# Ledger of designs, part 22: peptides against a protein of PDB entry 5JNO

Target 1, 112 residues: chain A of PDB entry 5JNO
Amino acid sequence: MVAKFQPPPEYQLTAAELKQIVDQSLSGGDLACRLLVQLFPELFSDVDFSRGCSACGFAAKRKLESLHLQLIRNYVEVYYPSVKDTAVWQAECLPQLNDFFSRFWAQREMED

## One batch from the design tools (peptide; aimed at target 1 Q20 D30 R34 Q38)

Design b1_p19_6_s4 (made by RFdiffusion4, then SolubleMPNN; from b1_p19_6, 8 letters changed)
Fold by OpenDDE base, seed 2:
Structure b1_p19_6_s4 (fold): chain B 112 residues (1-112), chain A 19 residues (1-19)
Amino acid sequence: as target 1 above (112 residues)
Amino acid sequence: SVVFDPELEASLQAFLAEL
């Protein structure tokens, strides 16, 4: 069963906002990455976890969760309907999302 | 409306398993 859910207001894009992102995108995968940044800036923010506990060394791991990807795909398919095909989504969008996200944090780790 | 797609979830799990 496909479930419908109402995204939080901060994750609800207007048609104009989405169109602007689409106009800047080179592909469905590129659009997906741009949506990732625009919808979920919290995934790219520095978090000082030592504020809570300096001794435990705990650092929250930044993760792309299923709901992030579900939301992104819903927007991508509006302008790239081919991603409705799971195989296309897996080949064109998921690898790019993973690469973009992982490279971002790998680069940040190297800069520290 | 935003749709939770079980097929997407399955695809995600498959993708993650290959990493």
Scores: peptide ipSAE 0.225, ipTM 0.817, DockQ to the pose 0.037
OpenDDE base, seeds 1, 3, 4, 5: peptide ipSAE 0.211, 0.125, 0.180, 0.205; ipTM 0.811, 0.745, 0.787, 0.808

Design b1_p19_7 (made by RFdiffusion4)
Pose (drawn by RFdiffusion4):
Structure b1_p19_7 (pose): chain A 97 residues (1-46, 62-112), chain P 19 residues (1-19)
Amino acid sequence: MVAKFQPPPEYQLTAAELKQIVDQSLSGGDLACRLLVQLFPELFSDRKLESLHLQLIRNYVEVYYPSVKDTAVWQAECLPQLNDFFSRFWAQREMED
Amino acid sequence: VTYPDAVAFYKEVRATALA
């Protein structure tokens, strides 16, 4: 309806790059976690799993798991898994010391 | 799918070169 949306260049993936991540993904949630790692490594250094970031991941995930267009599917499968992956990463880091 | 070692998973996934 309104406009063409494109992510910033640093978060743009080629179709080939996206296909490769998908090929290694076990599920829509795993794909979502892999995309979080590839797109936003700055989120893992010294939370900001904020809405624009999550929507970008969702947009990529929907290319191969179109049922994720249903917000209930996103909330049931991908979103808890992203948050738990992120929480676990940071707790693991907190515990190193 | 769970990630008992999310740090290791992160490193593995981040080390993967993309086409």

Design b1_p19_7_s1 (made by RFdiffusion4, then SolubleMPNN; from b1_p19_7, 9 letters changed)
Fold by OpenDDE base, seed 4:
Structure b1_p19_7_s1 (fold): chain B 112 residues (1-112), chain A 19 residues (1-19)
Amino acid sequence: as target 1 above (112 residues)
Amino acid sequence: MEYPDAVAYKEEVAAQKLP
């Protein structure tokens, strides 16, 4: 039997930690963005990847993968159960996540 | 970074977020 996967501790939030983030959030979409930053700070790090790293997988680190989104959604659902509906998730949270993430990197590209 | 099964991961996180 393959050992059950356990997520890294960095992706595990206690109820208290989640509540703190929720208390700072104004909406489900805002909560999603805050969770993105809290859970996956590595997606926002300026790793000086050697200038030649089109092949080194850096491009993958600048993408929101389905697992990132699913993990965020799982936490958002606790306080905004309506996002269990995929249509609500796609209307209320995904656009905000994508805009936030895209704007972050677009701004970084202009600074370089 | 490769992730294991997304469903399994989500379920594991769900189980741990409410201690």
Scores: peptide ipSAE 0.025, ipTM 0.582, DockQ to the pose 0.035
OpenDDE base, seeds 1, 2, 3, 5: peptide ipSAE 0.022, 0.021, 0.021, 0.022; ipTM 0.567, 0.522, 0.507, 0.571; seed 3 fails the geometry check

Design b1_p19_7_s2 (made by RFdiffusion4, then SolubleMPNN; from b1_p19_7, 9 letters changed)
Fold by OpenDDE base, seed 2:
Structure b1_p19_7_s2 (fold): chain B 112 residues (1-112), chain A 19 residues (1-19)
Amino acid sequence: as target 1 above (112 residues)
Amino acid sequence: MSYPDAVAYFEEVAAQKLP
């Protein structure tokens, strides 16, 4: 028996919260992107923390890390079990997540 | 961009993908 993945407390969603996001979602990929925005608002902050602290890892804060992706996938699997298949996850969710996130910051960089 | 901006951006992108 493998231990069930437990999200960090700061990234836990109630069943009601998750359902609300699901109700707004049109697909697993869409749900994944919505979860990205809802769970990790800090990844979309335009505050430059590197100005006062070079060790704060500001550059890393603008990247989707394995923990972010795993958390999102775990929630998506609740309503879209097909993403348990890595091929489905990589075809339907990962590209949408990466495209959305990269385009967001590309647009922000253009505004500077 | 703020969190609300990110949400708005998502909705914009999502709308563009719809027929």
Scores: peptide ipSAE 0.209, ipTM 0.782, DockQ to the pose 0.120
OpenDDE base, seeds 1, 3, 4, 5: peptide ipSAE 0.196, 0.198, 0.206, 0.209; ipTM 0.776, 0.775, 0.781, 0.783

Design b1_p19_7_s3 (made by RFdiffusion4, then SolubleMPNN; from b1_p19_7, 10 letters changed)
Fold by OpenDDE base, seed 5:
Structure b1_p19_7_s3 (fold): chain B 112 residues (1-112), chain A 19 residues (1-19)
Amino acid sequence: as target 1 above (112 residues)
Amino acid sequence: MEYPDAVAYFQEVASQPLP
């Protein structure tokens, strides 16, 4: 069945919010990183709000999931259509996302 | 479910007039 796409409410940006992020971005990869921070602040929290599996909760917070990457790519593609090409996405955006995310947590762990 | 054009949603958002 074909359905109308809509991201989860917590990951919906207004036109104004999106415009602001884009105006501050220098490239598709930079835009991707900014979207990562703005859309998914829960991935950067030291506080464990999970009330369940202690074994999987910590690991889940420090991992980029397919949904995260999918949403980011969709937003980026609006302004950088070249990322529709998977090779471009993997060469220009994914490395920057992974580097930014891993560096963030590496830095955080060194502070503690 | 199938989403044939997810990007269309985001294009619509981006095209909305600013307040």
Scores: peptide ipSAE 0.465, ipTM 0.855, DockQ to the pose 0.033
OpenDDE base, seeds 1, 2, 3, 4: peptide ipSAE 0.457, 0.459, 0.450, 0.462; ipTM 0.850, 0.849, 0.854, 0.861

Design b1_p19_7_s4 (made by RFdiffusion4, then SolubleMPNN; from b1_p19_7, 8 letters changed)
Fold by OpenDDE base, seed 3:
Formats: structure tokens, sequence, C-alpha cells
Structure b1_p19_7_s4 (fold): chain B 112 residues (1-112), chain A 19 residues (1-19)
């Protein structure tokens, strides 16, 4: 038996914080992308500040992993219960998340 | 661009169709 997934403490949002993001969102997919930016700033920086020292100059991990996706989905489900359906999640959220993330880094590469 | 621009950048790319 596998224990229920528990978000790491560093990625917890209060109800008020989540509501603020929801109020700015137009859809489940939109909310998912906004959550991506809010929850994981380290994925959008050239250095991994989460390693404890910004002076170390470690590059940020440029990959959306299962942990990131599960955390986002958990919060999206609060206001868009339909994403509990895997088909809905895959149609409405995953393509937008992947597209936004890939385009961000593609843009960054062009600036270098 | 840097992280502070990420939210603004999302608004720009949100209107662009998926490949």
Amino acid sequence: as target 1 above (112 residues)
Amino acid sequence: MTYPDAVAYYEEVASIPLP
C-alpha cells in the first residue's frame, strides 16, 4: 500500500493565496499555468536558488516533473473538479503547461 | 527575460495557438 501524496511544505499555498490566483484565472488551464509560475519560480531562473545559496551559481532544473504536475493538479482540482478526470487534465491543462514552459525557455535561449 | 517577467510573458504567449 502506497501512502497518500503529500506536498512538500515549501510548495504549500494558503486558501487566500490560491483564491487570489483563481480570481485572475479564466480557465483550468489558465489557472494551471499561473500556478506553475507562482509555485516554482526556480524553474524560470538561470540559477537554482532553492539549493540554499544563490552564490553557488547552480543552473535551474528546466523540466516539469511528476511532482510539479501533481502539485499543480491538486490545486486546480479545488476550483475545477473536472480535472480529476485524467482525460480532462490531459486536454485542458497539460498541453498549456508544456507549451508555456517550453516557449519560455525557447525565448530565453534566443536572448542568449 | 528573467523570472519577474514570467507572469507578464505568460499573458503574451497565452494568446498564441499551440503548435
Scores: peptide ipSAE 0.265, ipTM 0.796, DockQ to the pose 0.104
OpenDDE base, seeds 1, 2, 4, 5: peptide ipSAE 0.260, 0.265, 0.261, 0.258; ipTM 0.795, 0.798, 0.797, 0.785; seed 2 fails the geometry check

Design b1_p19_8 (made by RFdiffusion4)
Pose (drawn by RFdiffusion4):
Structure b1_p19_8 (pose): chain A 97 residues (1-46, 62-112), chain P 19 residues (1-19)
Amino acid sequence: MVAKFQPPPEYQLTAAELKQIVDQSLSGGDLACRLLVQLFPELFSDRKLESLHLQLIRNYVEVYYPSVKDTAVWQAECLPQLNDFFSRFWAQREMED
Amino acid sequence: SLLEITAEQEEIYEKGLPP
């Protein structure tokens, strides 16, 4: 309806780059976690899993898992897995010392 | 072109996985 949305260049993936990540993904949730690592490594250095970030990941995930267009599927599969992946990463870091 | 996956990305990914 309204406009063409494109992510900032630093978060733009080529179709080839997206296909590669998908080929390694075990599931929609795993794809979502792999995309979080690839797109937003600054989120893992010294939370900001904020809405714009999550929506960008969801947009990529939907190219290959179109059922993720249903918000219930997003909330049942991908979103818990992203938050638990992120929580586990940071707890692991906390515990190193 | 394809992506180059760094060792840091692999470490980040592994730390986030469930046991």

Design b1_p19_8_s1 (made by RFdiffusion4, then SolubleMPNN; from b1_p19_8, 9 letters changed)
Fold by OpenDDE base, seed 2:
Structure b1_p19_8_s1 (fold): chain B 112 residues (1-112), chain A 19 residues (1-19)
Amino acid sequence: as target 1 above (112 residues)
Amino acid sequence: PLLTITEEQQRILALGQPP
């Protein structure tokens, strides 16, 4: 038997909470982006340290880690089981997540 | 509702959307 993924408590969504996000989503990719915002607000917070600071963790805070992506994918799979196929995940969701995240920071830089 | 979308979350969503 394959053990069901157990999210850390801070990233645990109830079925009802997930359903609410799904109801607001236009697609699996959109759901992924909404989950990103909901679960990891820290990735969108301003960092006072310069981009060039290697000791402040700036780069890490502005990077989508594999664990973030895996957690999001696990929730997306509940309502979009097709993303269990890695090719579908990489074609439909992963690019949207990356574009969403990159676009956010690009826009924030332009606002400064 | 169980979850309420904050103004900040809406702003993030807007900034991440295609122009």
Scores: peptide ipSAE 0.623, ipTM 0.924, DockQ to the pose 0.820
OpenDDE base, seeds 1, 3, 4, 5: peptide ipSAE 0.618, 0.618, 0.620, 0.621; ipTM 0.923, 0.922, 0.923, 0.924

Design b1_p19_8_s2 (made by RFdiffusion4, then SolubleMPNN; from b1_p19_8, 8 letters changed)
Fold by OpenDDE base, seed 5:
Structure b1_p19_8_s2 (fold): chain B 112 residues (1-112), chain A 19 residues (1-19)
Amino acid sequence: as target 1 above (112 residues)
Amino acid sequence: PLLQITEEQKQILELGRPP
């Protein structure tokens, strides 16, 4: 039997904490976006983490990595078990995550 | 509440949402 995936400690949510987020969510896709914001605030920061290091200037990335998506999906599955189906995940949640993230940065870059 | 939704989080959600 495949062992249950355990998130790193910094991304561990208790059942009560997860339920609180779920209660504020309208759908599995919405829940996914809320989890993205809750778990990975660093992805929405304008802070240049390579500040002072010219050699690290290209290290800053604004993208959703596989670990981000896997962690989010694992939590979403608790209350929306249909996303265990990869087709459902790719049709309902993944596009919303990508659109949400892209829309955020598009709007932020237009702000003055 | 167990998790406090910050103003920063609210702003992020707003910017990511369609109009």
Scores: peptide ipSAE 0.628, ipTM 0.930, DockQ to the pose 0.819
OpenDDE base, seeds 1, 2, 3, 4: peptide ipSAE 0.624, 0.627, 0.623, 0.626; ipTM 0.929, 0.930, 0.929, 0.929

Design b1_p19_8_s3 (made by RFdiffusion4, then SolubleMPNN; from b1_p19_8, 7 letters changed)
Fold by OpenDDE base, seed 2:
Structure b1_p19_8_s3 (fold): chain B 112 residues (1-112), chain A 19 residues (1-19)
Amino acid sequence: as target 1 above (112 residues)
Amino acid sequence: MLLEISAEQQEILAAGQPP
């Protein structure tokens, strides 16, 4: 019996919420990026960035962890079952997630 | 491989079924 990944309550989306995000998405990769923003706004917080404190969790907020990616993938799979294939996930979604996230922080570093 | 939206899954969610 394989354990099902269960998101924490704060990261649960209703079917209607997920559908709305999907309707705004151009692709599975775009959906993944939109889910990243919607589910984990704390990863884009200026509080730790402005304080410049590496010890207070700044580094953690600049990193996409496995749990974040697993949760996003779980929602993407609902409308894009092909991402169950790891090769598809790594080719179509992960690069877009990484590019989006890294560009966000790269731009913030240039603005300050 | 281009990702395609599953029409069946869209209908399920549109009908209010949890993902």
Scores: peptide ipSAE 0.025, ipTM 0.615, DockQ to the pose 0.030
OpenDDE base, seeds 1, 3, 4, 5: peptide ipSAE 0.022, 0.022, 0.021, 0.022; ipTM 0.614, 0.626, 0.602, 0.600; seed 1 fails the geometry check

Design b1_p19_8_s4 (made by RFdiffusion4, then SolubleMPNN; from b1_p19_8, 8 letters changed)
Fold by OpenDDE base, seed 2:
Structure b1_p19_8_s4 (fold): chain B 112 residues (1-112), chain A 19 residues (1-19)
Amino acid sequence: as target 1 above (112 residues)
Amino acid sequence: PLLVVSAEQEEILAAGRPP
């Protein structure tokens, strides 16, 4: 028996909250991007993680982790059940998430 | 692939869940 995925409390959306995001979304991929922003605003913060290492000057970049993608996909599946198919998820959602997140940070790097 | 994601995360991103 496969247990139902349970989000951490801080990432639990009510039906009303999710519906609001869905109503604003044009597609499953668009919904995925909106969920990314709404659930994980910390991934878009301008905090300098290099402050921890004055010697190396390494600028830590934000990364999407398993938790992020699992949560997003699970919520998207509620209204776009076709993304239960991995091929659909990869074709419809991942490219948009990738482009959105990549462009965001690429722009920031040029400004810094 | 995401420029801000490690190569090790590529499979996770592709699947939307850990392998």
Scores: peptide ipSAE 0.309, ipTM 0.848, DockQ to the pose 0.032
OpenDDE base, seeds 1, 3, 4, 5: peptide ipSAE 0.278, 0.297, 0.293, 0.278; ipTM 0.828, 0.837, 0.835, 0.829

## One batch from the design tools (peptide; aimed at target 1 E17 V37 P41)

Design b1_p20_1 (made by RFdiffusion4)
Pose (drawn by RFdiffusion4):
Structure b1_p20_1 (pose): chain A 97 residues (1-46, 62-112), chain P 20 residues (1-20)
Amino acid sequence: MVAKFQPPPEYQLTAAELKQIVDQSLSGGDLACRLLVQLFPELFSDRKLESLHLQLIRNYVEVYYPSVKDTAVWQAECLPQLNDFFSRFWAQREMED
Amino acid sequence: KTYSAEEQETLQEIYEKGAP
């Protein structure tokens, strides 16, 4: 209806780049975690899993898992897995020392 | 958005740390 949305260049993936990540993904949730690592490595250095970031990931995930357009599917599969992946990463880091 | 080989290794380590 309203406008063309495009992510900032630094978060833009080519179709080829997206296809490659998908080919390695075990599931929609895994794809979502892999996309979090590829798109937002600054989130893992010295939480900000904020809404714009998550929506960008969801938009990419929906290209290959269109059922993720249903918010219940997003919330049941991908979103818990992203949050648990992120929580685990940071707890692992906290525990190194 | 692409990364060098060394950066890809770091990204893999990030992934493995966060994976179950």

Design b1_p20_1_s1 (made by RFdiffusion4, then SolubleMPNN; from b1_p20_1, 6 letters changed)
Fold by OpenDDE base, seed 5:
Structure b1_p20_1_s1 (fold): chain B 112 residues (1-112), chain A 20 residues (1-20)
Amino acid sequence: as target 1 above (112 residues)
Amino acid sequence: MTYSPEEQEELQRIYEMGSP
């Protein structure tokens, strides 16, 4: 039996919210990128949270971590079940996610 | 957490350039 995904409260999307994102998406990979933006705005912020909080132990990273990717994948699977296959996820979603994220910060670097 | 207007515009630009 497959365990049901239970995202942390801060990363929960209602069915309606997810549907809206899906309606804007052209593919599973595109959906993944849109979810990245919606779920993890902290990854796209110029704010250095690590400097603002020395007591919380938070380390700001400009990197996609396993938890980010897994959460996105779980939501993508709702409408694109094929990404349950790791090969499909790695071919259709991961490259787009990494490319999108890298392009964002590359663009910001040029503007600084 | 929310995006500033400038961040929203930047994200939109990047998305449009990279979208299929």
Scores: peptide ipSAE 0.146, ipTM 0.755, DockQ to the pose 0.311
OpenDDE base, seeds 1, 2, 3, 4: peptide ipSAE 0.119, 0.177, 0.087, 0.135; ipTM 0.733, 0.779, 0.713, 0.746; seed 2 fails the geometry check

Design b1_p20_1_s2 (made by RFdiffusion4, then SolubleMPNN; from b1_p20_1, 7 letters changed)
Fold by OpenDDE base, seed 2:
Structure b1_p20_1_s2 (fold): chain B 112 residues (1-112), chain A 20 residues (1-20)
Amino acid sequence: as target 1 above (112 residues)
Amino acid sequence: MTYSEEEQEKLEEILEMGRP
């Protein structure tokens, strides 16, 4: 048997917390974006590591990783079971996530 | 890590822009 996925402790939401996010959401894609914000504030940080270290050349990646997407999908499935279908996930949620994340950083770059 | 109230408001605005 394969064990059911369990989120790491830092990414565990209570039923009440998840419900609050769902109540603010209008769709599965919208819910996915709100979960992105709530679960991963580090992805929206103003910290510029490249500016902090001119010698190392490190630049923080502004990308959504597979782990982020997996965690979000697992929570979305609770209220939108249809996203268990990969085709539905790719059509309804992934574009919303990518667009939202891109818009955020595009907006921030314009303001800076 | 946490958001300030201003950051949360800004994020909400961007979220709303993506809604149909």
Scores: peptide ipSAE 0.551, ipTM 0.920, DockQ to the pose 0.319
OpenDDE base, seeds 1, 3, 4, 5: peptide ipSAE 0.550, 0.548, 0.551, 0.549; ipTM 0.919, 0.920, 0.920, 0.920

Design b1_p20_1_s3 (made by RFdiffusion4, then SolubleMPNN; from b1_p20_1, 7 letters changed)
Fold by OpenDDE base, seed 4:
Structure b1_p20_1_s3 (fold): chain B 112 residues (1-112), chain A 20 residues (1-20)
Amino acid sequence: as target 1 above (112 residues)
Amino acid sequence: MTYSAEEQAELEKIYEMGRP
């Protein structure tokens, strides 16, 4: 038996919390971006900080890593099951996530 | 996770900076 992936407590969203984010989202890709901000605010800080979960192996880096993307995808799939198809995920969500992340830091660089 | 109103406002600011 393969155990279902369970996010660390710091990255767990209740159904109500996820619903709230979904209600604010315009699409699956937009949902992914909102989840990126909600789940990993440390990626948008000049100082990378731990969420206090050393045991889970998560470490803040100012870049999108596979584990970040997997966590986001897991939640997006709840309301957009089509992203279980890797082609859909790569076409509809990944580009938006990457563009979102790059746009943010481009803006921050201009403000500094 | 849960955020305070102030924290959520900051998160919204982040979103606005990255959105198209």
Scores: peptide ipSAE 0.663, ipTM 0.945, DockQ to the pose 0.939
OpenDDE base, seeds 1, 2, 3, 5: peptide ipSAE 0.661, 0.657, 0.661, 0.662; ipTM 0.943, 0.943, 0.944, 0.945

Design b1_p20_1_s4 (made by RFdiffusion4, then SolubleMPNN; from b1_p20_1, 8 letters changed)
Fold by OpenDDE base, seed 1:
Structure b1_p20_1_s4 (fold): chain B 112 residues (1-112), chain A 20 residues (1-20)
Amino acid sequence: as target 1 above (112 residues)
Amino acid sequence: MTYSEEEQKKLEEIYRMGSP
């Protein structure tokens, strides 16, 4: 028996906050992308945290990890319960998330 | 808010591109 996933406190949205994002969204996939932006602004930062300390070996990576995706999915499920089906999640949300994230950084690269 | 107005505008543009 697996317990219900509980997001870390720093990524906990209130019902009102989630509703606001939903109201801006046009689909489940769009909602996922908006949640990505709202929950994880650190993934969209140009700051190179490794520059300050070469010795620590820390390097921020511009990639979506399992925790990010799981958190987004959990919130999307509130309004789009169909994404509880992994096939639906993989067809409707994951591609949009990846494309959105990729396009964001592609545009940033062109501006540099 | 974390994002500047300019960043929000750029993000909104990306949203529209990904919209069905």
Scores: peptide ipSAE 0.366, ipTM 0.861, DockQ to the pose 0.280
OpenDDE base, seeds 2, 3, 4, 5: peptide ipSAE 0.364, 0.366, 0.364, 0.364; ipTM 0.861, 0.862, 0.860, 0.860

Design b1_p20_2 (made by RFdiffusion4)
Pose (drawn by RFdiffusion4):
Structure b1_p20_2 (pose): chain A 97 residues (1-46, 62-112), chain P 20 residues (1-20)
Amino acid sequence: MVAKFQPPPEYQLTAAELKQIVDQSLSGGDLACRLLVQLFPELFSDRKLESLHLQLIRNYVEVYYPSVKDTAVWQAECLPQLNDFFSRFWAQREMED
Amino acid sequence: LRPLTPEGEEALEVLEEMNE
């Protein structure tokens, strides 16, 4: 209806790049976690899993898992897995020392 | 595909452990 949305260049993936991540993905949730690592490595260095970031991941995930257009599917499968992946990463880091 | 950063490699290891 309103406009063409494109992510910033640094977060733009080619179709070939997206296909490759998907090919390695075990599920929609795994794809979502792999996309979090590829797109936002700055989130893992010295939370900001904020709405714009999550929506960008969801947009990519929907190309191959269109049922994720249903917010209930996003909330049931992908979103918990992203948050738990992120929580686990940071707890593991906390515990290193 | 563009390669992962060190931080990305570390985060990916956590995902691989979760999938075990």

Design b1_p20_2_s1 (made by RFdiffusion4, then SolubleMPNN; from b1_p20_2, 8 letters changed)
Fold by OpenDDE base, seed 4:
Structure b1_p20_2_s1 (fold): chain B 112 residues (1-112), chain A 20 residues (1-20)
Amino acid sequence: as target 1 above (112 residues)
Amino acid sequence: MRPLTPAGQRALAVLDEMLQ
């Protein structure tokens, strides 16, 4: 048996909070992206980059780690159970997340 | 909704542009 994933307290969303995000979402992929922003604001902050983070720290913050993705997937599954299927997750959510995250940082690089 | 940082707000703007 697999234990239920328990997010850290700072990443725990109430049903009401999740519903609010869902109400703004047009699809599972859109929901995933909105969850990324809501749960992990630090991934979008340039403060860490301006502070001269080590190459490893900088690189780490520019990556969507497995833990981030798993946490997002857990919430997406509540309203889109089909993403329990890895093929669906990889087709409907991962490309959108990666595209979104890449576009964000590409724009930031142009501003620097 | 959790309050967004300025960077978070910019991120959502990027997302909205993607969805257009």
Scores: peptide ipSAE 0.732, ipTM 0.958, DockQ to the pose 0.817
OpenDDE base, seeds 1, 2, 3, 5: peptide ipSAE 0.730, 0.732, 0.726, 0.732; ipTM 0.958, 0.958, 0.958, 0.959

Design b1_p20_2_s2 (made by RFdiffusion4, then SolubleMPNN; from b1_p20_2, 9 letters changed)
Fold by OpenDDE base, seed 2:
Structure b1_p20_2_s2 (fold): chain B 112 residues (1-112), chain A 20 residues (1-20)
Amino acid sequence: as target 1 above (112 residues)
Amino acid sequence: MRPLTEAGKRALAVLDEMLQ
């Protein structure tokens, strides 16, 4: 038996906060993406971007890490328990997260 | 809950476009 994942304090959501995000979500995949934005705003920040430098736009810190995904999955499971199944997680949430994150930065790269 | 940044708001706009 694996111990319950405990997020760092800065990434903890109350039941009310989570429900607020859920109420805005249309699906588990949508919820996952919204959680990504709410929990990790730094992943969307332009802080380390040097204007005119494409290489600077894709710093290591702007990457979806296993810790990010694990945390998001745990919250999604509260309202969408089916994502406990890895196949469901990989079909309904992971592709959406990756597509969303990629689209965001692709769009920003064209604007800068 | 961490505050939603301007970049975060833009991100949500991208998400909304994906969901349309």
Scores: peptide ipSAE 0.738, ipTM 0.960, DockQ to the pose 0.709
OpenDDE base, seeds 1, 3, 4, 5: peptide ipSAE 0.735, 0.731, 0.737, 0.734; ipTM 0.960, 0.959, 0.960, 0.959

Design b1_p20_2_s3 (made by RFdiffusion4, then SolubleMPNN; from b1_p20_2, 11 letters changed)
Fold by OpenDDE base, seed 5:
Structure b1_p20_2_s3 (fold): chain B 112 residues (1-112), chain A 20 residues (1-20)
Amino acid sequence: as target 1 above (112 residues)
Amino acid sequence: MRPLSEAGRRAQAVLDEMLR
């Protein structure tokens, strides 16, 4: 058996919080994108936190990591069980997440 | 829903535009 993934405390949503996000979502893919915004606002910040510290080795990355995606998928599964199927996840949610994230930064780059 | 920062609000706006 695969152990249930436990989110870090900062990414733990209550049932009520998750339901509120779901109620605003139009689809599993939309829910995934909304969760991305809610859980990981730091991924949308144009502030380079490492800029002020040359010694700490911190590097801000504009990248969706596997951990981000896994956390999002876990929450999406609660209301869209079909995404337990990897093929469904890759067809319905993952493309929307990538498209959304890419569009955001493409737009920001043009505005800066 | 958690309160969003400025960056979060901008992200949500992009998402809303995608859904129109």
Scores: peptide ipSAE 0.696, ipTM 0.952, DockQ to the pose 0.843
OpenDDE base, seeds 1, 2, 3, 4: peptide ipSAE 0.693, 0.696, 0.693, 0.691; ipTM 0.951, 0.952, 0.952, 0.952

